Peptides against a protein of PDB entry 3T6J. Designs and how they scored, part 220

Target 1, 375 residues: chain A of PDB entry 3T6J
Amino acid sequence: PIVESYIGFIESYRDPFGSRGEFEGFVAVVNKAMSAKFERLVASAEQLLKELPWPPTFEKDKFLTPDFTSLDVLTFAGSGIPAGINIPNYDDLRQTEGFKNVSLGNVLAVAYATQREKLTFLEEDDKDLYILWKGPSFDVQVGLHELLGHGSGKLFVQDEKGAFNFDQETVINPETGEQIQSWYRSGETWDSKFSTIASSYEECRAESVGLYLCLHPQVLEIFGFEGADAEDVIYVNWLNMVRAGLLALEFYTPEAFNWRQAHMQARFVILRVLLEAGEGLVTITPTTGSDGRPDARVRLDRSKIRSVGKPALERFLRRLQVLKSTGDVAGGRALYEGYATVTDAPPECFLTLRDTVLLRKESRKLIVQPNTRLE
Target 2, 372 residues: chain A of PDB entry 3T6J as posed
Amino acid sequence: PIVESYIGFIESYRDPFGSRGEFEGFVAVVNKAMSAKFERLVASAEQLLKELPWPPTFEKDKFLTPDFTSLDVLTFAGSGIPAGINIPNYDDLRQTEGFKNVSLGNVLAVAYREKLTFLEEDDKDLYILWKGPSFDVQVGLHALLGHGSGKLFVQDEKGAFNFDQETVINPETGEQIQSWYRSGETWDSKFSTIASSYEECRAESVGLYLCLHPQVLEIFGFEGADAEDVIYVNWLNMVRAGLLALEFYTPEAFNWRQAHMQARFVILRVLLEAGEGLVTITPTTGSDGRPDARVRLDRSKIRSVGKPALERFLRRLQVLKSTGDVAGGRALYEGYATVTDAPPECFLTLRDTVLLRKESRKLIVQPNTRLE

## One batch from the design tools (peptide; made by RFdiffusion4, then SolubleMPNN)

Design b2_p22_3_s1 (from b2_p22_3, 8 letters changed)
Fold by OpenDDE base, seed 2:
Structure b2_p22_3_s1 (fold): chain B 375 residues (1-375), chain A 22 residues (1-22)
Amino acid sequence: as target 1 above (375 residues)
Amino acid sequence: KLLPSTTGVAGDVYPVGPPVDV
């Protein structure tokens, strides 16, 4: 088999300032079949980047073709095992040197192992569909998240010599209609400027890219889905995201007004965006479980994903990117923290829902790592 | 980096499908 490994200070999610990497390492085997799908995605990436909801001036000037492989992990050393990876975690290097993408396929497989009777917060009519398509939809999401999420967007930079990597006279901020008024100076990075929100904000952007681009027929075709199957994959991907936004409340600490998990915070933010869109797109209904204790149901109106969800996500995603590109920390923080705020205000009553989420919380999933055997 | 969103019981990394051809 083809063996891949990595080791080093890579992910900064455990740093409150998003700057210092945790030491991690893995050994994995290439899954050739799944890697072929990601290779097709890479082949289409330059075209798909044009579908993102920002002007070309806010996208990387030159597409650098990355490598993308699906890996089955043999061993992983770290505090948490990811489903996907995009490295390096430096936007400047991503822009100038390129990047590597991986999907940890067998980690996803563990996530796919869902028992119907234990599946929380979904309508009964959605459970079988969810179980069927969770895996495939997650493969799509991870591919988009890593390659076109983390792999997209430009930072506006003024270098040490005072030169700009953009035309100050012609580039227009699509949100303001004005010329670019802020940028990264020499030595400033995404993480250094956005600090405490940098990781979660970027994950939110990447997840939003996944949801947004999964609506594109070419994406589903790359993964081998057409017709009704493609629509089901889309539906389940969006359904999974809104469900994840509810589940995210587990990782909020009310007493400290903080989040303990960057990805889950991001998913909550997306849920809030889609709830704000209204029009019955997303509904969270408190219920009573068969045990007589609080429960909840998340509903996503499939028919409104494109008409209501996509435009809402488009506007939000554009704002995320524009604020990121321009280094507008104040605007970015205001936007992101606004959606990340958890209160008990009606109609959602998120703090009350959090109690329900905690009540229905399942045990931590343990990844039992494989070993090689002779048969 | 993307972390799985699913919680649950302990699971093998190969709960579904054939093992990797090593």
Scores: peptide ipSAE 0.015, ipTM 0.500, DockQ to the pose 0.065
Fold by OpenDDE base, seed 3:
Structure b2_p22_3_s1 (fold): chain B 375 residues (1-375), chain A 22 residues (1-22)
Amino acid sequence: as target 1 above (375 residues)
Amino acid sequence: KLLPSTTGVAGDVYPVGPPVDV
């Protein structure tokens, strides 16, 4: 339909246990031109799923072609407006019944309206490139995040009758080299098992899929980028992610040792993974701003994205998926909380950097809903 | 849901309407 809407208890981000949905609803109109790009991505999805860094046994048994549409939001009732949506939020239903993806195009467009003078934590040489490609790179990231992030991976399940949706004798855990030792039992869900980390962990997996697959030439071609432009889109997408990981510190509460935003926690985790990779891939340097107050710069070495970044992200993303598939809450929590821990340990001194982030915090953006006219 | 990394706005859900730089 040209007009799309949904309403109900949908997103559980505001529930500390990730279980209870917030009531939300929207009305939007289809952007046909932008939707065409996402339809091309859908057409390639089955092939691109094979590029993900886990065995086919950890991927969905059947590819179910989802809908993917770019929407311009007219009205949204809720605690906030997402850039993209993948629904339903139940992994079992995604595996058996399929899913729908949307990109909220006009929400993305507003996020691109960054003034160069207000752009924090980037090198001056990167600012113009970042401004130019932030929008296009984010379209790529959202598409991959929703369709191939949230839309990927299999949960190993034992049903009410005791039947498994995987071959217990032949499926091997690629991290351990052993047979599968854990799975979801009847009535267990992703959210019920992983609880407090479920939302952020899943967002981290989806964001990591975006970064990983944006390196694939076919993805960039689908979005209309070739040659130097394609490389710039990749660079800016990765740069945006590492910058986001720094900005994420705003949403950490040291006194409570908790995160207040699932996506930002996820982005911080990714930053930590890429910092751990070393070799000069990512560097965060404390500086002094023109106002004489603390500042910082994030540097990403473009030449090391494929050689250093991709392998690090591959290993991490595989581990995320394997732990998710097997319902290994202990392993998943240990991994994720380890990377999500914020300390003041050198060399990064993240708690000190948080003070800098807060000092450089931008004013909260207010989103005003548009109207439409028939002309 | 995916939300871009924006300072001052929760990443899971952007505020209602297009973000206006205040």
Scores: peptide ipSAE 0.027, ipTM 0.678, DockQ to the pose 0.170; fails the geometry check
Fold by OpenDDE base, seed 4:
Structure b2_p22_3_s1 (fold): chain B 375 residues (1-375), chain A 22 residues (1-22)
Amino acid sequence: as target 1 above (375 residues)
Amino acid sequence: KLLPSTTGVAGDVYPVGPPVDV
């Protein structure tokens, strides 16, 4: 088997300022079969990047074909086990030197495991569909998240010599209709500027890219889904995200007004965006469980994903990218923290819902090193 | 980097083909 590994100070999620990397490493085996679908995604990446809701001027100047491999991880040394990886984590390097993508296939397999009777916060009618398509939809989401999420967008930079990597006279901010008024100066990075929100913001952007692009027929085709199956995969992917947004409340600490998990914060933000879209797209209904204790149900109207959800996400995602590209920390923080705020305001009453989420919390399962078998 | 929504006990893995769900 082909063995891959990486090691170093890589992810900064544990740094409150998003700057210092945690020492991380893994050893994995290439899954050739699973890698094939991701290679097909790579083959379409240049075209799919054009489908993202920002002008080409906000995208990388030159498409650099990345590697995308599915890996079965043997050992992962770190504080958290990812489902996917995009490296390097430096946006300047991503846009000038390229990047690599990895899907941790066996980690995803663990994520697929769901017992119907224990599946929380879904309508009964959605449970079987969710169980059936959670895995495939998550494969789609991870692929898009890494390749076209983290792998997309351009930072506007003025180098040490004063040269810009964009034409100041012709590039227009799509949100304002004006010329670009801010950028990254020499020595400034995404993490250094956006600091406390950088990691979660970027994850939110990447997750949003996944949701947005999974609506594209070509994406589902790449993953082998057509017709009703494709629609079900889309539905379950979106449903999983809105459910995750509710589950995210577990990782919020009200007393400190703090999020403890960047990805879950991102998913909560997306939930808020989709709730704001209104029109019955997403509803969260407090209920009473069979045990007489508080429960909740998340409903996603599949018929409104494209008509209501997509436009809302499009606008939000464009704004995320524009603010990122221009280094507009004030605007970015205002936008992101606005959606990341957890209050008990009606109708959602998120702090009350958090109590329900905690009440229904499942114990985190331990990931144990797998055995390898040759076929 | 995307963290999975759920974690569990990883079972056997194969170098070829999809991993076994756990």
Scores: peptide ipSAE 0.014, ipTM 0.513, DockQ to the pose 0.059
Fold by OpenDDE base, seed 1:
Structure b2_p22_3_s1 (fold): chain B 375 residues (1-375), chain A 22 residues (1-22)
Amino acid sequence: as target 1 above (375 residues)
Amino acid sequence: KLLPSTTGVAGDVYPVGPPVDV
């Protein structure tokens, strides 16, 4: 088998300021079949980047073809095992030197091992579909998240000599209709500037890219889905995200008003965006379980994904990117923390829902003595 | 970096030590 590995101070999620990397490492073997799908996605990446909801002036000036590989992890050393990786974690390097993407396929397999009877917060009619398509839909999501999420967007920079990497006279902020009024100065980075929200904000952007672009027929075709299957994959991907937004409440600490997991915070933010869209797109209903204790159900109206969900996500995703590109920390923080706020305000009553989530919490799953078989 | 969507496999962020279940 083809073996890949990496090691070093890589992910900064455990740093409150998002700057200092945790020591991490893995050894994995290449899944050739899934890697081939990601290679096709890479081949379409330059075209798909144009489908993102921001002007070309907010995208990288030059497309740098990345590598993308699906891996089965044999060993992983770190505080948490990811489903996907995009490295390096420096936007400047991603834009100038390129990047590499990895999907950890067997990590996803562990995540999918929930039995139907233990699957929480879904309508009964959705459970079988969810079980069937969660894996495939998440492969799509990981690919888009890493390649076109983390791999997209431009930072506006003024260098040490005072030169700009954008035309100040012609580039227009699509949100304001005005010229660009803020940028990164020499030595400023995404993480250094956005600090405490940087990691979660970026994950939210990447997740949003995944949801947004998974609606594109070419993406589904790349992954081998057509017709009704493609629509089911889309539905389950969106359903998984809104469910994840509810599950995310486990990782919120009310007493400290903080989040303990950047990706889950991001998913909660997306849930809030889609709830705000209204029109019956997403509904969370408190219920009573068979045990007589609190439960909940998340419903996603499939028919409203494109008509209601996509426009809402488009606007939100554009705002995320524009604020990121312009280094507008004040605007970015106001936007992101606004959606990341957890209160008990009606109609959602998220703090009450959090109690329900904790009550229904599933035991932590672990990869133990992983192995790979050849067929 | 993307972590699995399920809480059962998602990594928690702590100042020190390994993540623990809530």
Scores: peptide ipSAE 0.019, ipTM 0.573, DockQ to the pose 0.064; fails the geometry check

Design b2_p22_3_s2 (from b2_p22_3, 9 letters changed)
Fold by OpenDDE base, seed 3:
Structure b2_p22_3_s2 (fold): chain B 375 residues (1-375), chain A 22 residues (1-22)
Amino acid sequence: as target 1 above (375 residues)
Amino acid sequence: KLLPSTTGVAGPVYPVGPLVDV
């Protein structure tokens, strides 16, 4: 087997300021069969990057071909096992030196183990489809999230010598129509500037890239989906995201006005964006469960994903990237915290829905990593 | 780094799954 490992202070999600890494490590083996799909995605990455909703001037100047491997984890030491990883976690290094992506395939397999009877917040008509396509759609999402999410976009930088990595005279901010007015100075990083929102904001950008690009036929073809199956994978991927946005409320602490999980906050933000799009794209309906207690249903109109959802996500994702590229912390914070705010305002009444989410929460899955041997 | 959506209190234990093409 091909063995891969890493160890060190890597992820900063447990730092409130997004700066200090948690010590973690893993040992894994390469899943060659699954890795082949991700290699095809890598081969198309340079083209797919051009489909992202920002000007080329806001994308990396030079495409650096990354590694992308599906891994089966043998052991993972840390506070949580991810579904995917993009490293290093330094945007400057990603731009200049490249990066590596991994999908933790056997972790995903555990995440796919959902019993129909325990599946919350979906319409009955969606449950079988969701169960069937959750796995495949999540493979697509993880691949896009890591490779083209975390692996995309440019930071505008002025180096220690005063040189810019962009043309100040010709590069235009697509949101303002003006020249670039802010950038990262020497010693400033994404995490240092955006601090408390940095991790969640970046996860939101990456998740949004996944949703946006999964609509591209070439992406679905790479993963082996065509025709009706491709459309079902798209639908379930988007459905999973809006459901996750509702589930995210578990990780909000009203008393402290804070989020306890960066990815779940990101998913809630995406839900808010798609709800704001209106036109019946997403509907959350409070219901009564069979037990007579509060429940809810999330509905996604499949026919409106491209017509309503995509344009809304495009505008939002572009804005995320532009604010990130320009180091506009004030604008970025205003945007992101606006969508991340949880109130009890109608029609959604998210604080009330949170009570329903907590009432309906499933038992936490524990991943057991037994001894593995090759025979 | 992407984490799957997880909810709830302590619950069932799941294996990591089989290795393939190692």
Scores: peptide ipSAE 0.013, ipTM 0.506, DockQ to the pose 0.077
Fold by OpenDDE base, seed 2:
Structure b2_p22_3_s2 (fold): chain B 375 residues (1-375), chain A 22 residues (1-22)
Amino acid sequence: as target 1 above (375 residues)
Amino acid sequence: KLLPSTTGVAGPVYPVGPLVDV
């Protein structure tokens, strides 16, 4: 088998300031079959980047073709195990030197092992479909998230010599209609400027890219889905995201008004965006379980994903990117923290829903390190 | 052929994103 490994200070999710990497390492084996799908995605990446909802001036000037492999993890050392990775975690290096993507395929497979009877917060009619397509939809989401999420967008920079990496006279901010008024100075980075929200904000952008681009037929075709299967994969991907936004409440600490997990905060933000879109796209209904205790149901109207969901996500995702590109920390923080706020205000009553989420919380899953077998 | 075993997870699977909190 082809063996890959990495080691070092890589992910900064555990740093309150988003700057210091945790020391991590893994050894993995390449899954050739799944890697071939990601290679096809890479081959289409330059074209798919044009489908993102920002002007080309806000995209990287030159696409640097990355590697993308699916890996079956043999051993992982760290505080958490990712499903996907995009490295390096420095936007400047991603723009100038390129990046590598990996999907930890067998980690995803474990996440797919959901028993129907334990699947919370879904309508009964959605459960079988969700179970069937959770895995495939997540492969799509991870691929898009890593490659076209983390791999997309440009930071506007003024270098130490005063030169700009964009034309100040011609580049227009699509949100304001004005010339670019803010940028990163020499030595300023995404993490240094956005600090406490940087990780979660970037994850939110990447997840939003996944949801947005999974609607593109070419993406589904790359993964081998057509017709009804493609539509089911789309539906389950979006359904999984809105469900994850509800589940995210587990990771909110009301007493401290803080989030303990960047990805879950991001998913909650996306849920809030899609709820704000209205028109019956997403509905969260408090219910009573068969045990007589509080429960909830999440509904996603499949027919409204393209008509209601996509436009809402498009506007939001564009704003995320524009604020990121321009280094507008004040605007970015206001936007992101606004959606990340958890209150008990009606109609959603998220703090009450959090109690339900905690009540329905399943036991923590333990990742048992796999071994190799001779077959 | 050497094949990796699937990762064993004890307990319920949360919708995992790019990061699985174990």
Scores: peptide ipSAE 0.026, ipTM 0.605, DockQ to the pose 0.043; fails the geometry check
Fold by OpenDDE base, seed 1:
Structure b2_p22_3_s2 (fold): chain B 375 residues (1-375), chain A 22 residues (1-22)
Amino acid sequence: as target 1 above (375 residues)
Amino acid sequence: KLLPSTTGVAGPVYPVGPLVDV
C-alpha cells in the first residue's frame, strides 16, 4: 500500500487566538479508488473556482494545482481526528507555494454508521434517505470544503515596500461598489488579524463553499452521481448541514458566551443564514419524543434549495470572502458574531433547543483500532 | 481541516479519538 504521514504543530483550533498549533500526526494508507474522484475534482478546480460568488479579483491570481488524496488512517495522534485536511494553514503559503488536501475516508465511514433508531432531529421520511446518502454527500462536502473552500480566495496585501498585490484603481468591492479601502499589511495574517473568529470563520467559508458548489452538476458528475441520485446527494448534504447546525448547540457554553468547537460554530452560523432566508426553506420544530421528553425536528424543503437557499448562501459567502480579502475585521466580526450569537429569542429559541440537544445526546463513537483490508 | 459532526460528546471539547456524527 501507499503510505502517507504528517507530523507537527498543525491545527490551531485549541488556541483561543487561532495562532498556536497543536502537535498532531498520522500514518495512513492511500485509498486509490476514492483518491481518483478527488483527482478529477482537482482537474476541475480551476474551472470550479470561477463559479464561486466573488469577482476574479478576489480569487488567487494563479491557480496552483494541489494534491488531493483519500486516506485510511491507521493511527492519529492529536486531540481529535478530522474528516479532511488542507495544509499548510497559512493563507500566504497556500497562495504562493500551493497546498495539499486529504480526506480521512475511514473517519467518514465511522461517521456514516448511524442507526436509524438513534438518528435524532430528522423527520421519519428523511431518515432512510439520510442514512443512504450521508456518506456519499459527506465525501462531496469534504472534497469541496478542502479543495475549493480552504483552497480559494485572495488576501489583498500591501508589502513592506508599499506595493499592492491588487490594482487599487480598478478593483471594486462588490458589496460596497467602492474601491478597496482595507488590506493586510506586511506581517499581518488571516489568523493574526481575525484572531478569535479566524478558525471558525474560515471553516464557515469552507463549509459554505461546499454547500454552494455541490449544486453544480459537474461536481456531482465527478463523484459519480446523476439524475435523482445527484439531487438526493444535494438534499442530504444540505440536510446534514442544517442538522449539524442544531447539533452544534452542544458546543456552545451559555455562561461564557463562547463556542468550544470551530466547525460546529460554523455549522450553526450556516443554519442561521439559511433560517434567515425564510420562505419555509428550513424549519426547526420542537416536539415531544416517544419518552414524553422534549425533542425537535429539522425540515429542509428540497424544492427551495436552489430558489431560496442558494441565493442566501451566495450573498453570505460573498460577504465572508470580501471581508476576508480586505482584512475588514470589524465588518467580519460583526457579520460572523451576529450569526454565531445564541439567544433564546423566538421563533427559534436556540437556548431552549440547546437543552433539547443535550437531552438527546448519545454516546460518542470512537475509532478503537483502525485497520484496512485489501479486496 | 474538517471535523465530522458530533453528538453527545463528553469530556474535553477535543477528546482523544474521532469526532463523529452519532
Scores: peptide ipSAE 0.016, ipTM 0.493, DockQ to the pose 0.091
Fold by OpenDDE base, seed 4:
Structure b2_p22_3_s2 (fold): chain B 375 residues (1-375), chain A 22 residues (1-22)
Amino acid sequence: as target 1 above (375 residues)
Amino acid sequence: KLLPSTTGVAGPVYPVGPLVDV
């Protein structure tokens, strides 16, 4: 088998300022079969990047073909186990030197295990579909999240010599219609500028890319889904995201007005964006469970994903990217923290819903090192 | 880096891992 490993101070999610990496490492085996679909995604990456809702001037100047491998993790040492990884975590290096992607295939497989009777917050009619397609949809989401999420976008930079990596005279901000008015100066990074929101904001951008691009027929085709199956995968991917946005409330601490998990905060933000889109796209309904205790149901109108959801996400995602590219911390913070705010305001009453989420909380599952077998 | 919806910052984050064929 092909063995891969990495080790170092890699992820900064546990740093409140998003700057200090946690020591992390893994040992994994390449899953050749699962890697094949990601290679097909890589082969389409340059074209799919053009489908993202920002001008080419906000994308990397040169497409650098990344590696994308599915890995079966033998051991993962860290505070949290990812489903996928995009490295390096430095945007300047990503755009100039390239990047690598991995999907932690066996980690994903573990995440697919769902018991119908324990599946919370879904309509009964959605449960079987969700169980069937959660895995495949999550493969799609992870692939897009890493490759085209973290792997996309350009930072506008003025180097130490005063040179710009963009044409100041011709590049137009698509949100304002004006020339670029802000950028990263020498020594400034994404994490250094956006600090406390950097990790979650970037995860939100990457997750949004996944949702947005999973609507593209070519993406589903790459993963082997066509017709009704493709539509079901799309539906379940979006449904999983909006459900995750509700589940995210577990990771919010009202007393501190703080989020404890960057990815879950990101998913809550996406939920808020899709709720704001209105038109019955997403509904969260408080209910009473069979035990007589509070419960809730998330509904996603599949017929409105393309008509309502996609445009809302497009606008939001473009705005995320533009603010990131221009180093507009004030605008970025205002946007992101606005959607990340958890209140008890109607109609959603998120703080009340949080109580329901906590009441229905599932026990955290233990990760055990897998056994290897020689074929 | 994507973490599954079942993951958190502290403690166990995933179900028991499957067998891996090498």
Scores: peptide ipSAE 0.014, ipTM 0.501, DockQ to the pose 0.129; fails the geometry check

